# Ledger of designs, part 25: peptides against a protein of PDB entry 5K2M

Target 1, 273 residues: chain A of PDB entry 5K2M
Amino acid sequence: MRIGITYTVLRREEMAIKERAGEFGEVVMLHEDDLLFPGNYDLDVVIIRNVSHFKALYTARLFESEGIPTVNSSRLIFEAGDKLFATLRLAGKVPVPEWKAALSEGGALRVPDSLGYPLVSKPVFGSWGRLLAKVNDRDSLEAVLEHRKWMKNPLYGIHYFQEFVEKPGRDIRSYVIGGEFVGAIYRYSNHWITNTARGGKAEPCSDPEVEELSVKAWEAFGEGALAIDIFESEKGLLVNEVNPNMEFKNAARVTGADMAGKLVEYAVEVAKT

## One batch from the design tools (peptide; made by RFdiffusion4, then SolubleMPNN)

Design b1_p10_3_s4 (from b1_p10_3, 5 letters changed)
Fold by OpenDDE base, seed 2:
Structure b1_p10_3_s4 (fold): chain B 273 residues (1-273), chain A 10 residues (1-10)
Amino acid sequence: as target 1 above (273 residues)
Amino acid sequence: MEEFLKTLGE
């Protein structure tokens, strides 16, 4: 077994993945600078750990074009890594926050007629709560839309909105790999954006409803390794988004779950298929 | 970059 691991930065996650992959075979670390295509890669599977969503997506697709399966697949990265596309998958299987998509400013200005205020503006791509805006009124909506007009990436012209979900000062991040629930954490924040990246605490989440919902959310995609962001709302649990390029350092530490091992085991299974 | 990753980390 020859296992590739693509990466941008050697984080604790990539180190753990490397270590566990070494138990199954030869490990080939592939920094972004090492990636040239077409190439003659002698690999049975590649674990995709590039930080950039788009780099991860294209890297996966490039390896797949050479007959090398990836974890995650380019299909999964594409479908799960876009908030709108992920919502389209999720909405058919699990409760999600009420959402609207608009393809123009004129369309976006009508979103409050359905969602009301406050609402959340999200870019369809990006991590760590970047460009998330709580929109409390018309003036704020107009400001967000005005700023989006001047953003160079055309994907910022895709207007994705959610209802503002009042959360109990935390959210849940769960992990499902190959359809198996691996673990979950509470992420605490004093801000409406609960990303632990901003100094939040993490605690173990042991809730059977979270486990069941997480598996169902994974089944909306039907493959790979996903981190799943869940809100505790007055309406119950809502699946907010999924991440096909998950960080898990804090979750692994807090839960004791072998996230890296489970990811490698799944990659080995994919290689054998 | 490490600080950025710390800022971006879970």
Scores: peptide ipSAE 0.000, ipTM 0.410, DockQ to the pose 0.504; fails the geometry check
Fold by OpenDDE base, seed 3:
Structure b1_p10_3_s4 (fold): chain B 273 residues (1-273), chain A 10 residues (1-10)
Amino acid sequence: as target 1 above (273 residues)
Amino acid sequence: MEEFLKTLGE
């Protein structure tokens, strides 16, 4: 078996994936600079580890066009990596925060009639809480919408909003690979944006309700490897978003779960299908 | 890129 691994930067995750993949066959590391298409690649499967959502999406689709399966698939990256498209999948299967989408400024100005204040403005793409805004009032909403008009990417004209969810100073990140729950962590933060990247503490999460909800959230997509972000709200557990380009170094360290091994095992199964 | 990813450290 020949296993490709595409990457932008060799992180702890990519090193762990490479090491575990070596137990199953020949490993071919492919930096973004090595990728030209059509390329007639001799690979049985490709693990997609490009940092950019769009680079990952196009890389996956390009390998698929040559008959090579990818983990994750271009379909999954497309649907899970867009916050609005992910919400559309999740909303039919699991509890999600209340949301609205508007396609114009005039539509966006009516969102508070349904969601009230405070609300959260999110771009449909992007990572690490970039361009997330807590909108407390009408003046703040108008300011966010005005700034969006001057952003060059037309996707910033897609207005996605959620209710503001009060959290207990933490959120949950779980991991589901091939339909199997692998592990979960609490991410602590004093800021309303919980991100471990900002120096938050991580602790193991051992909650059967989180495990069940995480599997159901994965089943909304039905394939691949997903990180799942869950809120502990007054309404119970809510699935906020999913990530098809999971970071897991802290989760693996804190839980002891073999996330890299589980990802490789799933990729080997995909290669045999 | 490496420093950026280190600062993003999940």
Scores: peptide ipSAE 0.005, ipTM 0.439, DockQ to the pose 0.607; fails the geometry check
Fold by OpenDDE base, seed 5:
Structure b1_p10_3_s4 (fold): chain B 273 residues (1-273), chain A 10 residues (1-10)
Amino acid sequence: as target 1 above (273 residues)
Amino acid sequence: MEEFLKTLGE
C-alpha cells in the first residue's frame, strides 16, 4: 500500500495523518510544489490535505485522471466545498437554514422579500468565515452587492443568502468519515461567526441527535470525510455547511477521537475498491 | 499561508 498525502502546510492534522498512514504502508508526502501533472505517481490512494479548496479540488481530479482514487474525491470536494451546491445536497435530506440564491443584483435585491432581515450573505466558496456578512437592512444589502461587483472572481457574482440563525453562543462541528460518526465538538464564540480560528473554545459534544443528523448529512453526499457544521436553533438542529477539507486538531484533542486514524483507514478502504 | 494560519489562530 502506497499512500500519498498532498499538503500545503504541515499542520498537526497532516502530521497525524502521516503517522497513522505509516502503519498501513509506505507514505509519500507531496507538497504542492511537488505536484506536476500528468505525472507517473505510483500510489494506491491520495489523501488530499491542500489548504485551498480549489487546489484540493484540482489535485484530486488530477490524481483521479491517472486512475488514483483520492480522499476526498474531486466530486465530493466540488459539491461539499461549495456552499450552494452543498445546500442543494443537504436540503433534500436534513434540515437546513432557509436559503436563497440569486444570479444577479436585481435578483439579490428581492431575496429579503422571501427571507426577510436579518440575512447572511455568503460567498459560495471560502473558509474561516471570510466575506460572511450579516445583512440587517436594505442599505447593507446594497453595500454588499456593490462591493461584490468590484471583486474580480466571477463566483462573487453568485449570490447565496441564508437566514440569520440565532445561536446560543456556540455551534457544533461534527465529523463523519466513511459514513461513521467519529465525534463532535461545541465551538464557543461571542461572535455570530463561530470559528475556533477566531478564538473560540472547543468542548466535547455528546448528543445522539447530533450524531444521527451528522450521519444523515454525510449520506446526502454518500462518500468521504466531512466536517459538518450544525446550528442549534429555535427550530431545532440545522445543518449549516459541510467541509470536505476539515481541520480536526482541536476536535481530536478535545474528544480523544482518532480522526487521523479513521481518515487513513477510510483511505485504505478506498484504495482497495 | 503559514503566517496567515498563525494569524487566524489555526
Scores: peptide ipSAE 0.000, ipTM 0.437, DockQ to the pose 0.404; fails the geometry check
Fold by OpenDDE base, seed 4:
Structure b1_p10_3_s4 (fold): chain B 273 residues (1-273), chain A 10 residues (1-10)
Amino acid sequence: as target 1 above (273 residues)
Amino acid sequence: MEEFLKTLGE
């Protein structure tokens, strides 16, 4: 078996994936600079680890066009990596924060009529809490909308909003690979944006309700490897978002779960189908 | 490099 691994930066995750993939066959590391299509890739499966959502999406689609399956698939990356498209999948299966989408400034200005204040403005794409805004009032909403007009990428003109969820100073990140729950962590932060990239403490989460909800959230997509962000709210557990390009170094360290191994095992299964 | 990796790491 020949396992490709595409990457932008060789992180701890990519090193762990490479190491575990070596137990199953030949590993071909493919930096973004190595990717030229169409190409003569002799690979049974490709694990997609590009940092950019769009580069990951296009890389997956390009390999698929050559008959090489990817983990994650371009379909999953597309649907899970867009916050709005992910919400559309999740909302029919699991509890999610109340949300609105608007396609114009005039539409966006009416969002508070439904969600009230405070609300959260999110770009449909982006990682590590970039361009998240807590919108407390009309003036803040107008400012966010004005700034979006001057952003170069037209996707910033897609206005996605959520209710502001009061959290107990933490959120939950769980991991589901091939429909199997692998593990979960609490991410602690004094900021309303709970993100470990911003120095949050991680602790293991052992909660059967989190496990059940995580699997159901994965089933909304029905394939691949997902990190799932869950809020503890007064309404109960809410699935906030999913990530088809998961980071797991902190979760693996804290839980002891073999997330890299589980990802490789799943990729090997995909290669055999 | 390590600081950059820490900043990118969730």
Scores: peptide ipSAE 0.006, ipTM 0.425, DockQ to the pose 0.565

Design b1_p10_4_s1 (from b1_p10_4 with V8S D10E)
Fold by OpenDDE base, seed 1:
Structure b1_p10_4_s1 (fold): chain B 273 residues (1-273), chain A 10 residues (1-10)
Amino acid sequence: as target 1 above (273 residues)
Amino acid sequence: FEEFLRNSEE
């Protein structure tokens, strides 16, 4: 068994994955600078750990073009890593925050007629709460839309909005790999963005409802390894988004769950299929 | 994926 691991930066997660992969076969570490295609790679499976969503997506697709399966697949990265496409999958299976998509400024200006204020503006791509805006009124909405006009990437012209969900000073991050629930944590923050990458504290979450909802959210995609963000709302649990390139250092530490081992085991299963 | 590429070119 030859296991590739693509990466941008060697983080705690990549080190753990490398170590566990070594128990199953030969490990080939592939920094982004090492990736040229077509490349005639001799690998049975590749674990994708590139930091950039787009680099991860293209890397996965390029390996697949050479007949090498990836974890996650390019399909999963594409659908799960886009907030709008992920919402389309999730909305058919689990409760999600109310949302609207608009393809023009004129359309976007009508979103409050449905969602009201406050609402949340999100880019369809990106992580760690980048370019998330709490929009409290018309003036703020106009400002966000004006700024988007001057952004070079045309994907910023795709306007995705959610209702603002009041949270109890925390959210939930769960992990599902190959359809198996692995663990969950609470992420605490005094800010409405509760992402641990921005300094949130983590505590174990042991809730059967979270476990059930997390598995159902994963089933909306039906493959791979996903981190799932869940809100505790007045309406109950809501699945906010999923991440096909998950960080799990804090979750592994707090829960004691073997996230890296579960990921490698799944990759080995994919290689054998 | 093809739709993504198309949107990125516009």
Scores: peptide ipSAE 0.009, ipTM 0.537, DockQ to the pose 0.030
Fold by OpenDDE base, seed 5:
Structure b1_p10_4_s1 (fold): chain B 273 residues (1-273), chain A 10 residues (1-10)
Amino acid sequence: as target 1 above (273 residues)
Amino acid sequence: FEEFLRNSEE
């Protein structure tokens, strides 16, 4: 078996994936500079680890066009990597924070009529809490909308909002690969954004409700490897978002779960189908 | 397109 791994930066995750993939077959590391299409790639499956959401998406689709399956698939990357599209999948299967989408400033200004204040403004793409804004009042909403007008990417004109969820100083990151729950962690922070990439600490999470909810969230998409962000709220557990290009170094370290191995095993199974 | 992707990196 020949396993490709596409990447932008060789992180701890990519190194772990490479190492584990070597146990199953020949590993072909493919930096973005190595990718040219159409090409003559002799691969049974490709694990997509490009940092850019869109580069990952297009890379996956390009390999698929040559008959090579990818983990994750271009479909999954497309749907899960966009916060709004992910919400559309999740909302039919699991509890999610209340949300609104608007396609204009005029529409966005009406969002508080439904969600109230405080609310959270999110771009539909991006990671590590980039451009998240807690909007406490009308003045803040107007400011966020004004700033969005001057952002060059047209996707910033897609206005996605959630209710502000009061959290107990932490959130949950779980991992589901091929429909199997692999593990979960608590991410602690004194800030309302609890992402460990911003200096949060991680602890293992062992909660049957989290496991069940995580699997259900994965089933909303029905394939691939997903990291799932879950909030503990007064309303119970809420699935906030999913990530089809997961970081897992902290989770693997804290839980001892073989995230890289599970990902490779899934990729091998995909190759065999 | 590259400029479009600049802010989409994780």
Scores: peptide ipSAE 0.016, ipTM 0.561, DockQ to the pose 0.102
Fold by OpenDDE base, seed 3:
Structure b1_p10_4_s1 (fold): chain B 273 residues (1-273), chain A 10 residues (1-10)
Amino acid sequence: as target 1 above (273 residues)
Amino acid sequence: FEEFLRNSEE
């Protein structure tokens, strides 16, 4: 078996994936600079580890066009990597924070009529809490909307909002691969943005309710490897978002779970179907 | 397209 691994930067995750993939066959590391299409790639499956959402999406689709399956698939990356599209999948299956989407400034100004204040403004793409804004009042909403007019990417004109959820100084990140729950962590922060990329502490999470909810959230998409972000709220557990290009170094470290091995095993299964 | 990808980097 020949396993491709596409990547932007060789991180701890990519090193672990490479090592585990070597147990199943020949490993072909493919930096973004190595990718030209159409091409004649001799691969049975490709594990997508590009950092950029859109580069990952197009890389996956390009390999699929050559008849090579990918983990994750372009379909999953597309649906899970967009916060609004992910919400559309999740909302019918699991509890999610209340949300509104608007396609104009005029529409966005009416969002508080439904959600109230405070609310959270999110771009539909982006990571590590980038461009998240807690909007406490009308003046702040107008400021966010004004700034969006000057952003170059047309996707910034898609206005996605959530209710502000009060969290107990932490959130949960769980991992589901091929429908199997692999592990979960708490991410601690005194800031309303709890992402570990901003210096949060990680600890193991052993909660059967988290495990059950995580699997249900994965089933909303029905394939691939997902990191799932869950809030502990006064309303119970809420699925906030999913990530089809997961980082897991902190989770692997604190839980001891074999995230890289599970990902490779799933990729091998995909190659055989 | 390159500009689109650049402006959409994670």
Scores: peptide ipSAE 0.016, ipTM 0.548, DockQ to the pose 0.085; fails the geometry check
Fold by OpenDDE base, seed 2:
Structure b1_p10_4_s1 (fold): chain B 273 residues (1-273), chain A 10 residues (1-10)
Amino acid sequence: as target 1 above (273 residues)
Amino acid sequence: FEEFLRNSEE
């Protein structure tokens, strides 16, 4: 078994994945600088750990073009890594926050007619709460829309909005790999954006409802390794988003779950399929 | 994916 691991930065996650992968076969670490295609790679599977969503997506697709399966697949990265596309998958399977998408400023200006204020403006791509805006009123909405016009990436012209969910000072990050629930954590923050990357405290989450919901959320995609962001709302648990390029160091530390091992095991299974 | 690429180029 030859296992590739693509990466941008050798983080704790990548180190753990490398270590665990070594138990199953030969490990080939592939920094982004090492990636040229076509490359005739001699690998049975590649674990995608590039930090950039798009680099991860293209890397996965490029390996797949050479007949090498990836974890995650380019399909999963594409569908899960886009907030709108992910919502489209999730909405029919699990409770999600109310959302609207608009393809123009004119359309976007009508979103409050449905969602009301406050609402959240999200780019369809991005991590760590980047470019999330709590939109409290018309003036703020106009400002967000105006700014989007001047952003270079045309994807910023895709206007994705979500109801503002009042959270109890935390959210939930769960992990499902190959359809198996691996673990979950609470992420605490005094800010409405509760991402631990911004200094939030993590605690174990042991809730059967979270576990069940997480698996259902994963089933909306049907493959791969996903981190799942869940809100605790007055309406119950809501699946906010999924991440096909998950960070898990905090979750692994807090829960003791072998996230890296589970990921590698799944990759090995994929390689054998 | 193809549609995505096309849209991203516009």
Scores: peptide ipSAE 0.008, ipTM 0.583, DockQ to the pose 0.030

Design b1_p10_4_s2 (from b1_p10_4, 5 letters changed)
Fold by OpenDDE base, seed 2:
Structure b1_p10_4_s2 (fold): chain B 273 residues (1-273), chain A 10 residues (1-10)
Amino acid sequence: as target 1 above (273 residues)
Amino acid sequence: SMEELRNSEE
């Protein structure tokens, strides 16, 4: 078994994946600088750990073009890594925050007619709460939309909005790999953005409802390894988004779950398919 | 750093 691991930065996750992959066969670490295509790679599977969503997506697709399966697949990265596309999948299977998408400023200005205020503006791509805006009123909405007009990436012209969900000072991140629930954490924050990347604390989450919901959320995509962000709302649990390029250092530490091992095991299974 | 990771996603 030859396992490739693509990466941008050698994080604790990539180190753990490398270590676990070594138990199954030869490991080939592939920094982004090493990636040239077509490359005639001799690999049975590639674990995609590029930081950039788009780099991960294209890297996966490029390996697939050479007949090498990837974890995650380019299909999954595409569907799950876009907040709107992910919402479209999720909404058919699990409760999600109320959302609206608009393709113009004129359309976006009508979103409050449905969602009310406050609402959350999200780019369809990106992580770590980047460019998330709590929009409390019309003036704020106009400001967000005005700024979006001048952003160079045309994807910023895709206006994705959610209802503002009042959370109990935390959210949940769960992990499902190959359809198996691996673990979950609470992420605490004093800010409405609860991402641990912004200094939040993590604690284990042991909730059967979270586990069930997480698996159902994964089933909306039907493959791969996903981190799933869940809100605790007055309406119950809501699946906010999924991440096909998950960080799990904090979750692994807090839960003791072998996220890296489970990811590698799944990759080996994919290689054998 | 977290900032480096953020920048790497751009």
Scores: peptide ipSAE 0.016, ipTM 0.558, DockQ to the pose 0.183; fails the geometry check
Fold by OpenDDE base, seed 4:
Structure b1_p10_4_s2 (fold): chain B 273 residues (1-273), chain A 10 residues (1-10)
Amino acid sequence: as target 1 above (273 residues)
Amino acid sequence: SMEELRNSEE
């Protein structure tokens, strides 16, 4: 068994994945600088750990074009890594925050007619809560839309909005790999953005409802390894987003769950299929 | 750093 691991930065997660992969076979670390296609890669499976969503997506697709399966697949990265596309999958299976999408400024200006204020503006791509805006009024909405006109990437012209969900000073991140619930954490923050990358604290979450909902959210995609962000709302649990390029160092630390091992085991299963 | 990671996605 030859296991490739693509990466941008060698993080704690990549180190853990590398270590566990070594128990199953030969590990080939592939920095982004090593990735030239078409290439002669002698690999049975590739674990995709590129930081950039787009680099991860294209890397996965390029390996797949050479007959090498990836974890996650390019399909999963594409559908789960785009917040709007992920919402489209999730909305048919699990409760999600109310959302609207608009393809123009004129359309976006009508979003409050449906969602009201406050609402949240999100880019369809990006991590660590980048470019999230709590929009409290018309003036703020106009400002966000004006700024989007000057952003280089045309995807910033896709306007995705959610209702603002009041949370109890925390959210939930769960992990589902190959359809198996691996673990969950609470992420605490005094800010409405609860991402641990912004200084949030993590604690273990042991809730059967979270486990059930997490598996259902994973089933909306039907493959791979996903981190799932869940809100505790007045309406009950809501699946906010999924992440096909998960960080898990905090979750692994506080829960003791072997996320890296589970990911490698799944990759080995994919290689054998 | 987390900032370096964020910047690496750009």
Scores: peptide ipSAE 0.016, ipTM 0.560, DockQ to the pose 0.176; fails the geometry check
Fold by OpenDDE base, seed 1:
Structure b1_p10_4_s2 (fold): chain B 273 residues (1-273), chain A 10 residues (1-10)
Amino acid sequence: as target 1 above (273 residues)
Amino acid sequence: SMEELRNSEE
């Protein structure tokens, strides 16, 4: 078994994946600078750990074009890594925050008629809460839309909004790999954005309802390894988003779960199919 | 840093 691991930065996650993969076969570390296509790669499977969503997506698709399966697949990265496309999958299976999509400024200005204020503006791509805006009023909405007009990436012209969910000073991140629930954490923050990358603290989450909901959220996609972000709302648990390129350092530390091992085991299974 | 990683996605 030859296992490739693509990466941008060698983080604790990539080190743990490398170490665990070594128990199953030969490990080939592939930095982004090492990737040229078309190529002649001698690999049975590739674990995708590129930091950029788009680099991860294209890397996965390029290996697949050479007949090498990837974890995650390019299909999963595409559908799960776009907030709107992920919402479309999730909304049919699990409770999600109320949302609206608009394809023009004129359409976006009508979103409050449905969602009210405050609402959250999100880009369809990006990590760690980048370009998230809590929009409290019309003036703020107009400002966000004006700024989006001058951004170079045309995807910023896709206007995705959610209701603002009041949270109890925390959110939940769970992990499902190959359909198996691996673990969950609470992320605490004094800010409405509770991502640990923005200074949140992590604690173990042991809740059977979270476990069940997490598996159902994964089933909306039906493959791969996903981190799942869940809100505790007055309406109950809501699945906010999923991440097909998960960070798990804090979760592994806090829960003691072998996230890296489970990911590698799944990759080995994919290689054999 | 997490900030460096965030910037690397652009």
Scores: peptide ipSAE 0.014, ipTM 0.553, DockQ to the pose 0.172
Fold by OpenDDE base, seed 5:
Structure b1_p10_4_s2 (fold): chain B 273 residues (1-273), chain A 10 residues (1-10)
Amino acid sequence: as target 1 above (273 residues)
Amino acid sequence: SMEELRNSEE
């Protein structure tokens, strides 16, 4: 078996994936600079680890066009990596924070009529809390909308809003690969954005409700490897978002779960299908 | 660094 691994930066995750993949066959590391299409790639499966959502998406689709399956698939990356599209999938299966989407400034200005304040403005793409705004009032909403007008990417004109969820100084990050719950962590932060990439501490989360909810959230998409962000709210557990290009170094370290191994095992299964 | 990773997404 020949396993490709596409990557932007060789992180701890990519090193672990490479190491585990080597136990199943030949590993071909493919930096973004090495990727040209159409190409003659002799690979049974490709594990997508590009940092950029869009680069990951297009890389996956390009390999698929050549008959090479990817983990994650371009479909999954597309649907899970867009916050709005992910919400559309999730909302049919699991509790999610209340949300609204608007396609114009005029529409966006009416969102508080439904969601109230405070609300969270999110771009439909991006990671690590980029361009997330807690919008407490009309003035701040107008400011966010004004700034978006001057952003170059047309996707910033897609206005996705979520209710502000009060969290207990933490959120939950769970991992489901191939439908199997692999592990979960608490991410602690004094900031309303609890992502560990912003200096949060991780601790193990052992909660059967989290496990069940995580699997259900994964089932909304029905394939691949997902990190799932869950809020502990006054309304109970809410699935906030999913990530089809997950970081797991902290989770693996804290839980002891073999995230890389599970990912590779799933990729091998995909290759055999 | 995380900053480098963020910059790599841009």
Scores: peptide ipSAE 0.015, ipTM 0.556, DockQ to the pose 0.179; fails the geometry check

